# Ledger of designs, part 140: peptides against a protein of PDB entry 1MQS

Target 1, 223 residues: chain A of PDB entry 1MQS
Amino acid sequence: ILKMLFLNKDLNNNDNITTITDDIFNQQEIIWKVLILDIKSTATISSVLRVNDLLKAGITVHSLIKQDRSPLPDVPAIYFVSPTKENIDIIVNDLKSDKYSEFYINFTSSLPRNLLEDLAQQVSITGKSDKIKQVYDQYLDFIVTEPELFSLEISNAYLTLNDPKTTEEEITGLCANIADGLFNTVLTINSIPIIRAAKGGPAEIIAEKLGTKLRDFVINTNS

## One batch from the design tools (peptide; made by RFdiffusion4, then SolubleMPNN)

Design b2_p23_5_s4 (from b2_p23_5, 11 letters changed)
Fold by OpenDDE base, seed 4:
Parts: C-alpha cells; sequence; structure tokens
Structure b2_p23_5_s4 (fold): chain B 223 residues (1-223), chain A 23 residues (1-23)
C-alpha cells in the first residue's frame, strides 16, 4: 500500500487535478471524512480543487472551523487550518465534544513551539488523545499510530522542553526519547518516511535523531 | 508552480490519512 501510494504520488506529479483525483478514487479505498478549513486555507483549496475533487478524495463535508458544525462522531476529520491559538482551542473543544471520530490536524504553516505545547497539554487533559491521529504543519509531520506515544511521549516531552528550568541535557534526552518512539512507530509501519521538521527547534533535533536512527537501521539491515 | 505545491499538499494529506488507517 505504501509503495502504491508513493508510486501514485510520483505518477501524479505531472498529471492534472482530474487525473490525480481519478487515480486516487480508483486505486484507493475511499474513507469518508470531514474537511475543516479556515478562511485562508479555504482560498487555497478552492483555488485548486473543485467540490467534485474533494468528493472523490472522500471529503463528504467541508466547513469553516469557526462555523457551527454538526457533530459527526463516526466520521474522521481533517483539519487544514492556520496555526493559531484560536484554532487550537476550537480543535480541542471539538475533541472534548466528540465532534468527530478521529482528528487529523494539518496546520497551513509552521506551528510555533508554544502552540504545539499548548495543543499537547490541552489534548492530554481531555483524556482523548487517542482520537488525535496526526499533527502536521508545513514543516513538521507527526504520525500518531498509538495514543500512548502521542499522549505520554510527545506531549509530555514538549511541555518539558519549554520549561526554562529544563537543562540542555534534559532537552537532548527528551528529544532522543521522542525520536525512539517515532523510530519504533516507523518500524511498525514498515516504511521509510520523509522526515520534515521546522528549523531551529526541538523538531529539528528530533528529526535529525530519527534520521540517524533510520539510516543506521537501513545500513544494518542491508548489511 | 504554487498550484502544484497545493495539489501535492492535498495529496499528501490524503495519503497520510490513509496510511494512518492501515497502520
Amino acid sequence: as target 1 above (223 residues)
Amino acid sequence: SEADKLIEKALELNNNFLKSLYN
């Protein structure tokens, strides 16, 4: 499936939108989901994708994050919104209210560390971290396959990383632990991800550590 | 082009979603 997905991505790079959506529709099982946008991302999506394209991608409903939205507790949701405190609070409120079955959060630009920590903290308090499946920004990709990895390893680590009392050694240690968790996840998935991270922060440290682990693993496995 | 980047992002989002369901 992963090979197919990567292959599809490569094949579709030069194809028109219609061809891409058709390929996705024909080659992948469609899972119906909700797309949550803000004003900025709406403009972005609308400029490129038509309603029919979204439908073919499995988007049954798309709405603005600030709009009143009906609960769809059995439907997964994809958020594609700006990394703002307001949007984070809304997402967390949606989580608290069980508005959707699963939450795939994609920020349109870099998520500041403080906001990431805020998100993690709020999610952890809800006790519903298992519903958060992914958190991405323009530069940072986190896949959460196991609730415990996100709630216990990533969330707690990021909170500690912002504590001014935390030593550099502790930061490095936490980043290593996060990288280990991600590494284990990658191994479970049995695919080599493209690692992207925001520069100048813990994400970069984690990405570098994870990259090293993956490289070492590949070398050792091929040897 | 900017459009291509947006399409790529959309595809990436979809692919990541699908991957999360099968893993």
Scores: peptide ipSAE 0.008, ipTM 0.392, DockQ to the pose 0.035
Fold by OpenDDE base, seed 1:
Structure b2_p23_5_s4 (fold): chain B 223 residues (1-223), chain A 23 residues (1-23)
Amino acid sequence: as target 1 above (223 residues)
Amino acid sequence: SEADKLIEKALELNNNFLKSLYN
């Protein structure tokens, strides 16, 4: 949860919530954000965080997703909501209306394939996929900086990686292909990304492969 | 699905880019 509130940055987990929020508040420039919740996630947040913790995390305003919310086009938004069609539609509507500057979407549970496809399709139609910076659930952990990255992350590749019937060899091969795709995307953007990936899964494999490719590229270019 | 088509398009673009790098 704290990681989410700090835009999924790596946090030292050895400290209590108050210590973590204090340290971050003191050491980093506060990025003020809006937090959008649903009824279920509100209960979750309330059980773990105090109001002061939210403030220290840079949350200026928190609201329910179904409530009428004032547009804050210059402020990034964090969504922490259930993976439902209704919530996806609301998020997309918020995107269409330019309600916020950036969208960091965190689902409280696993996003089903059909809903992921629906989200991807609707976002693509808006032409504003660049505003979607992150999408997270139990299995998804990716940063979306460009539409191409978004497309790659929500491709059939992701589905295959999360299919329990997929073999290790298939996973390894697919990870390599994804890394190649990401590498090409990076080259197209002409910007070296900061690579972040969850440990112990396909994301780590992809990140390592991508990192290697980028390092090799830099060495060869300077050469 | 339309989403699948978009993904396929993205993959195609990526593949084309890769081909251009090795040519």
Scores: peptide ipSAE 0.000, ipTM 0.256, DockQ to the pose 0.045
Fold by OpenDDE base, seed 2:
Structure b2_p23_5_s4 (fold): chain B 223 residues (1-223), chain A 23 residues (1-23)
Amino acid sequence: as target 1 above (223 residues)
Amino acid sequence: SEADKLIEKALELNNNFLKSLYN
């Protein structure tokens, strides 16, 4: 949960919640953001975190996804909601209306294929895929930087990475392709590609590959 | 270039992040 609130950055889980929040708060510049919840996730958050913890995590406002929410177009939003068609539609509508500056989407459980495809399709139509910075569930931690990648490759990647029949070689190849795509976006967009990867997952592989490409590029450019 | 500056910043941030994954 804390990892999510810090945009899925790796956190030291050996410390208590208060220590973690204090350490991060003191070491990093706080990014103020909105937290969007549903009834189920509210219960989850409330069981673990206090209001002060949320504040230290940079949550200035938290709201229910189904309630009317005021636009905050200059503020990034974290969604922590159930993977339902209804919630996806609401998120897309929020995107269309430019309700927030950036969208970090965290589903409380696995996102079904059909819903992922639906999300990708709807987002692609809006032309605002660049505002979706992250999609996360228990199996996927992915940074979205390019509309084409989100609409065409993220879905495929998710399916492939979650297919138990997928070979390690296929995973590696796919991760390389994703990293290539992400690298290309750096050249075309004015957004810093910060990948916050889950440990031991495909996201970590992608992050490493992207890092290598960035390093190589910097070296070559400065030569 | 603007792209170069962006990449440099991204590299710094991602390198720090990657290091944290292994600590």
Scores: peptide ipSAE 0.000, ipTM 0.274, DockQ to the pose 0.071; fails the geometry check
Fold by OpenDDE base, seed 5:
Structure b2_p23_5_s4 (fold): chain B 223 residues (1-223), chain A 23 residues (1-23)
Amino acid sequence: as target 1 above (223 residues)
Amino acid sequence: SEADKLIEKALELNNNFLKSLYN
């Protein structure tokens, strides 16, 4: 929860360090932001944090996603909500209306493939995909500025890798393919996306592989 | 408080992460 409140920027003992230049990562000070919740996530947050704790974490205001919210176009927003069609539509509407400066989306549980596709499609139509900075769920976390990273192929692969029927060899192969695909995408876009994952899953393997590729590329191009 | 300690730890981790992006 605290990780989310700090825009999912942390360093764990076993995490590979990826060298990426991004404007979001240039500030080491507390960033004031809005926290958007739903009923379920409100219960989760309230169980571990007090209002004063949220303020110390840089949350200037928090509200329910279905509540009428005043626009704060110069303030970034963290969404911590259930992965539902309704919530996605609201987020997209907020994006269309320039409700906030940046959007950091954290889903409380696994984001279904169809909803990921829907999110990507709607965001692409708005022409404001650059404002979407992060998309997280329990298995995956993306720092994304390009709709291409929400492709059906990539999302399907991530979800399939969590099938218990998948063999270790298949997992390794698919992870490598996904990492290669993501790396190639990074080389062709103007923004460098970041892929991370919770510990203990195939997504972590992908993140490590991609991180290695990105680091090697940066080092080699600067040598 | 316990919450304060957790927040400070999170800030530390965040700062370390940010620094690591340039190394």
Scores: peptide ipSAE 0.000, ipTM 0.323, DockQ to the pose 0.050

Design b2_p23_6_s1 (from b2_p23_6, 6 letters changed)
Fold by OpenDDE base, seed 3:
Structure b2_p23_6_s1 (fold): chain B 223 residues (1-223), chain A 23 residues (1-23)
Amino acid sequence: as target 1 above (223 residues)
Amino acid sequence: SFPVQSTTVTVNGVTFTLYKLFP
């Protein structure tokens, strides 16, 4: 989530983790932006971030996508919404009306091909495709269900890890994804955890990977 | 960092790059 709030810089200009860390924690440059949410994403944001955190991330205003929003043509916008036809239409309408200077679109779940094509089709008609800077999907890498419990909501993770038909490569890939998700969670919560995992299973693999990521992160932040 | 996979879509000359997280 924090990466989203910082315009996913890690994917821009081949920035490495160190650069991301510096940008997030040192706040060398704050880009002020608008955050547009829906009901689902609002719940997610509220569960993991405080209003002050949003401000530190440069979010000056946050609103629901269905609300009437005032134009801020000089301000970039971050959309964090469900991948629905309705939301796409609203985004396109916002684009048509020049409501914001730039559009960073982050869908909470997977964006189907047909909807992506629909978005592209509508945007092509506007002639303002250059304003759409990023399109992400599946951005909800975790859901906080309670203060001390959360889920990464990786589909069929348990089944995949325990299915004898699953290949080692698939397991390794899944473990890597889980570790990445956990790492991102740590960054979002801004608290370095003590890792505990059962030995002899995928949990240990994940823990090791996560530990490495965290160690590297700490080293890079102290560097 | 997020595991990311990118997919490019071109419609009517407009190209979009979709970044899929946890693909």
Scores: peptide ipSAE 0.234, ipTM 0.841, DockQ to the pose 0.294
Fold by OpenDDE base, seed 4:
Structure b2_p23_6_s1 (fold): chain B 223 residues (1-223), chain A 23 residues (1-23)
Amino acid sequence: as target 1 above (223 residues)
Amino acid sequence: SFPVQSTTVTVNGVTFTLYKLFP
C-alpha cells in the first residue's frame, strides 16, 4: 500500500509503517497527490494507515470514486479501486474532464483482460493516454479490522471447512484460496510471519500451502 | 522489492502495461 502511495517506487524494507513514511518524508520531496478510493479500498487503507500516514505519503485529499470531486488539474491522482466496469468508466470520465494531471491506477484485485481492453479502448478515444502513467493490479483481497486481526471475508469458510459433507476437492480449493489471500496479506504488510496452525485440519493445509508460497517467494526474491 | 509481473495490451494503438504486484 505504501508503495502505491509513493507511485510504486521502491521503498525500504521496514516493518514499521511510521518509520517508512518518516524516512521518505525526510529524504525526498513529497509529491502531493489525490487518493481516490472505493468503499472496499477505503476500509482496507483505513485499517492499515493512519491519517498522518497518508499525509506523510503526500496524500492531500482522499475521496470516494463515486463522489463528486473537484477538479485538480495540476495534481496527480492515485486510484485504488476495485476492477469494475463502473470504476473504469468513472476513471475515463475523470480523464476526459482533465480532472487531474496524471493518473496512477491501482486495482485492488485482478483486472481481467476484457476490462483492461475496455479501459484501453476508452482511453484511446479520449486521446489522453499519456496521462495514464501506471496500471497496477494489487490483489488486496483482505480486510484489516485491527493491527493484528484481519479477515479474508470468505463467506462461510469456517462452516465449509468444518462440514463433514464437504468434499476433499472443495476443501483443497478453499484452502488454496485462503492461502493465496494470506500470502497477499503477508506481502502487503511486508512481514514474513512465523506460521502457526492447528494440526490435523484445514488450518494445517493452509499453513503448508502458505509456507510453500512464502519459501518460493523468498527464493525468487533472493535469486 | 516484490517481484512484479507485467502484461501488455494494445488497443487502437494505445498500449497499457498492467503490472501485477503480487505473483
Scores: peptide ipSAE 0.150, ipTM 0.778, DockQ to the pose 0.453
Fold by OpenDDE base, seed 1:
Structure b2_p23_6_s1 (fold): chain B 223 residues (1-223), chain A 23 residues (1-23)
Amino acid sequence: as target 1 above (223 residues)
Amino acid sequence: SFPVQSTTVTVNGVTFTLYKLFP
């Protein structure tokens, strides 16, 4: 998410969001932007970032996509919204009206090909395709309820892991899925964690898998 | 950088590249 606020540029991984935003702000590379959200993405952003973090990330104003927003034709906009036909139509309408200078579109979940084609078709009619700078699909695999508490919302994970009828293969598969979700969460937050897990159980397996994924990621990105 | 998968769609001469994060 923080990467998105900086137009999906590569950021160094720090364990503190404030430090990241401060470092970027101090480098005088800040670009003032408008952040367009929907109800779902607002909840996500509010759970992860503070108002001050948004300001330091260059967000001059943030609004709901369905709100009557004032035009800022000289300001780039970041959309972080659900991949729906309604939102696509609104984005295209904003494009038609020259509401912003540039459009960085980030969908919260998977954008199906038919909707991408619809977006492209509508944009083509406007003749303003050059203003569309990015189209990202950022699948949210987690729900953040508090800054230090989040859930992957995997159905019956605890029950499955503790049911004696569950096979070793099922446990291994579930642990892998959990580790994948945690890995994606870490990348989304842009913070490398210190992993803590209880020994002798599934948590240790998950921790090991997550640790391996993180190490591999660091090695591959630094090579 | 994030793991990314890209998909290209061309409609009426306009080409969009969708970048899927965490595929």
Scores: peptide ipSAE 0.238, ipTM 0.840, DockQ to the pose 0.368
Fold by OpenDDE base, seed 2:
Structure b2_p23_6_s1 (fold): chain B 223 residues (1-223), chain A 23 residues (1-23)
Amino acid sequence: as target 1 above (223 residues)
Amino acid sequence: SFPVQSTTVTVNGVTFTLYKLFP
């Protein structure tokens, strides 16, 4: 999330969120920008960042994508929203209306190729492709409901994992998605967890996948 | 640095690079 707020520049992740924001605030020029969210991303941001963190990241205003937003044609915008056709259409409409100076698009979860092509096609028609500075797929879709408790909000995950009709391929795919979400969460909170999972089920599969991802990441980072 | 995978798509002369984080 912090990386996104700083326009996906490389950040030193060795410190906690507060230290990172303080260091960046003190050492780098602040670019003031607008943060555009949806309901899911709002919950995510609110669970991880404080208002002061947003300010230190240069976020002057944050709004919901579906809300009426005043034009700020001289201000860059960061979109952190779900990869939906609706959100893409809104972003393109904002582009057409010159609502912001620059567009940094960060999708919370996987963006299908067809939607990426749709975005590109619509943007091509506007003639304003130069304003689209970044398109990222963050794969960060979780909500913290209680202290140190969060949900990835994957639709029907429990049902799918426990349905006897679910194929092994589907289970494997879902477990991979869950592991990705957990991995992203770990990176976001900058805390390496002790993984605990029940044996003999999907939780074990997820734990193994997550463990592998974490080990690979640590090795690559310390390398 | 976070692991990143990029995919480039060109449609009607417009090229977008999608950066997938944490692939």
Scores: peptide ipSAE 0.244, ipTM 0.842, DockQ to the pose 0.422

Design b2_p23_6_s2 (from b2_p23_6, 6 letters changed)
Fold by OpenDDE base, seed 1:
Structure b2_p23_6_s2 (fold): chain B 223 residues (1-223), chain A 23 residues (1-23)
Amino acid sequence: as target 1 above (223 residues)
Amino acid sequence: PFPVQSTTVTVNGKTFTLYHVYP
C-alpha cells in the first residue's frame, strides 16, 4: 500500500509505517497527490494507515470515487479501487474532464482481461492515454488488519491443521499453499524477510517451505 | 527487485500494460 502511495517505487520496508513515511518525506521532495478510494479500499486504508501517514506520503486529499470531486488538473491522482466496470467508467470520465494531471490506477484485486481491454478502448478514444501513467492490480490478495498483521484468508486453515482426521498429505498441501501465498506477499512487499516460526508444528513446515522458495528465488535471480 | 508479471493489450494502436502486484 505504501508503495502504491509512492507511485510504486521501491521502498525500504524494514521499518514501521511511520518510520518509512518519515524517511521518505525527509529524503525526497514530496509530491502532493490525490487519493481516490472506494468503500472497500477505504476500509483497508483506514485499518493500516493514519491520517498523518497519508499526509507524509503526500496525499493532500482523499475522496471516494463516487463522490463529486473538485477538479485538480495540476495534481496527480492515485486510484485505489475495485476492478469494476463502474469504476473504470468513472476513471475514464475523470480523464476526459481533465480532473487530474496524471492517473496512477491501482486495482484492489485482479483486473480481468475484458475490463482491461475496455479501459484501454475508452482511454484510447479520449486521446489522453499519456496521462495514464500506471495500471496495477492484485493489491489485496491478502487482508491487512493492522500494519503488523495480515491474513491470506485461506479458509479453515487453523481447523484443518488442528483436526486429527486431517491426513499428512492434506497438511503438506495446505502448508505448501500457505507458503506460496506468503511468497507472493513477500514479492509484493519487495523485501526479503527474516522468517520466525514456532518449532515442532505446521508453522515450522511453512517456514521451511517459504525459506526454500525464497532461497531458490534469490539463487535463480543471481544466476 | 522482484519481478512483476504484466499483461499487455493493444487497442486502436495504443498499448496498455497492466502490472500484477502478485505474480
Scores: peptide ipSAE 0.405, ipTM 0.873, DockQ to the pose 0.450; fails the geometry check
Fold by OpenDDE base, seed 5:
Structure b2_p23_6_s2 (fold): chain B 223 residues (1-223), chain A 23 residues (1-23)
Amino acid sequence: as target 1 above (223 residues)
Amino acid sequence: PFPVQSTTVTVNGKTFTLYHVYP
């Protein structure tokens, strides 16, 4: 989340929120930005960041994407919203109206190719594609903590996932079990991770399932 | 720093790059 707030620049992933924000204040001038959220991402951010953390990250204003927002044509905007057609349409409308100077779009989960194409199509029509500086998707980009390597100790996981005779249903089931284990581990450690997974394999499936579980948990705990 | 994978889409002559925070 902090990386996103600093326009996806490299940050020290071993430091806590306060240390990271303090270091940035000491090293460079703050860039003031607007943060646009939806209901789901608001719950996520609220569970991790304090108002002072947002200010230290240069977030001068944060609002819901569906709310009426005042134009700030000289201020860059960070969108952190669900990958939905509705949100894409709103972003494009904001682009058309020159509501902000630059657009940094971060989707809270994987953006399907069809929606990416839709975004591209709509932006291309506006003639303002240059204002779109970044488009990211992720599996709930939470706070980075000190790296830790561990195992769920599932004995036959590797064999099952790599056996060509294993059915898709079996793989899906195993991935669900792994995701459950990771979720429980996250809760035990009491630190919500940034999820990284290779594309096109079981790791992606696991990441998606884990992301969903974490999102639901955050929403439920804040409701 | 984390490795970032990207997906490129070209529509109506405009190219968009989606960066994946996850590889």
Scores: peptide ipSAE 0.335, ipTM 0.853, DockQ to the pose 0.440
Fold by OpenDDE base, seed 4:
Structure b2_p23_6_s2 (fold): chain B 223 residues (1-223), chain A 23 residues (1-23)
Amino acid sequence: as target 1 above (223 residues)
Amino acid sequence: PFPVQSTTVTVNGKTFTLYHVYP
C-alpha cells in the first residue's frame, strides 16, 4: 500500500509504516496526490493506515470513486479500486474529462484480461493514454480489525470449508484464494510470520500454499 | 522490493502493461 501511495517507488521494506513515512516526509519533497477509493479499498486502507500516514504519503484528499469529485487537473491521482467494469468506466470518464493530471491505477485484486483489454480499448479511443502512468493489480482485499487479528472478509469461507457437500475442487480453489489473501496481508504488514495451522484440513492446505508463496518471495527478493 | 510481473495487451496499436505486485 505504501508503495502505491508513493507511486510504486522502492521503499525500505524493513521499516514500519511510521518510520517509512517519517523518513520520506522529512527527506523528500512530497508529491501531493488525490486518492480515489471504493468501499472495499476504503476499509482496507483504513485498517492499515492512519490519516497521518496518508498525509505523510502526500495524499491531500481522498474520495470515493462513485462520489462527485471536483476536477484537479494539475494534481495526479491514485486509484485504488476493485477491478470492475464500472470502475474502469469511471476512470476512463475521469480521463476524458481531464479530471487529474496523471492517473496511477491500482486494482485491489487481479484484473482479468478482458477488463484490461477493455480499459486499453477505451483509453486508446480517448487519445490520452499518456496520462495513464501505471496500471497495477494485486490482492489487498483484507481488513485488519485488530493489531493481532485480521480478516480477508471472504463470505462464507468457514461454512464452505466445513460443509461436507463442498467439493475438493471448491476447497482447493478457496484455499488458494485465502492463501493469496494471507500472502498479501503478510506483505502489507511487512512481517514474515511463523505459520500455525491445524493438520488434516483446509487450514493445512492454506498454510502450505502460504508457506510456499512466502519462501518464493524471500528467495526472489534476496536474490 | 516486491517482485513484479507484467502482462501486456495491445489494442488498436496501443500497448498497455499491467504490473502484478505479487508473483
Scores: peptide ipSAE 0.319, ipTM 0.853, DockQ to the pose 0.461
Fold by OpenDDE base, seed 3:
Structure b2_p23_6_s2 (fold): chain B 223 residues (1-223), chain A 23 residues (1-23)
Amino acid sequence: as target 1 above (223 residues)
Amino acid sequence: PFPVQSTTVTVNGKTFTLYHVYP
C-alpha cells in the first residue's frame, strides 16, 4: 500500500518493503496527489495507515470514487478501488473530463481480463491513454472493515495526531509544506482554485494555509 | 516480497500493461 502511495517507484520484483520506515517518507521529492477510494479500499487503508501516513506520502486529499469530486487537472490521482465495471466506467469518465493530470490505477483485487480489455477499449477511444501511467491489481490479505469503522479510525488517528504528545508543530509543519507545494502548483498553472476541504482535519489546516498564501500573493501582486 | 507480473492488452494499436502485485 505504501508503495502504491509513492506511485510504485520503488516497486520491483524483489521489493519486500511493507513497513512504514523513515526511509520511505524521507524521500527528497514528494509528489502531491489525490487518493480515490471506494468503500472497501477505504476500510483497507484505514486498517493499515494513519492520516499522518497519507500526508507523509503526499496524499493531500482522499475521496470516494462515487462522490462528486472537483477537478484537479494538474494533480496526479491514485485510484485504489475494486475491479468492477462501475469503477472502470467512473475512471474513464474522469479521464474524459480531464479530472486529474495523471492516473495511477490500483485495483484492490485481481482484474479480470474482460474488464482489462474493457478499460483498454474505453481509454483508447478517449485518446488520452498517455495519462494512464500505471495499472495495477493487487491481492490484499487485509481484513476489510466496514466503512463506518474506517471513519472512526481516521478520526481517532487525527485525534492522536492532535494529541498533545504529537507535536502540533510537526503537524503544522507538514501542513505548511503541503500548502507550499500546492501554492507553487497554483502559481505554475496561473489559476486561482476554489479550495474545498473537510472540516476538522489536516485538510482544513492545509486549506487555510493555502488560502492565506493565495490571498497574500494576490494582494502583493495587485499592489 | 512483492513479485510483479504483467498482462498486456493491445487495443486499437495501443498497448496497456497491467501489473500484478502479489505480496
Scores: peptide ipSAE 0.380, ipTM 0.864, DockQ to the pose 0.198

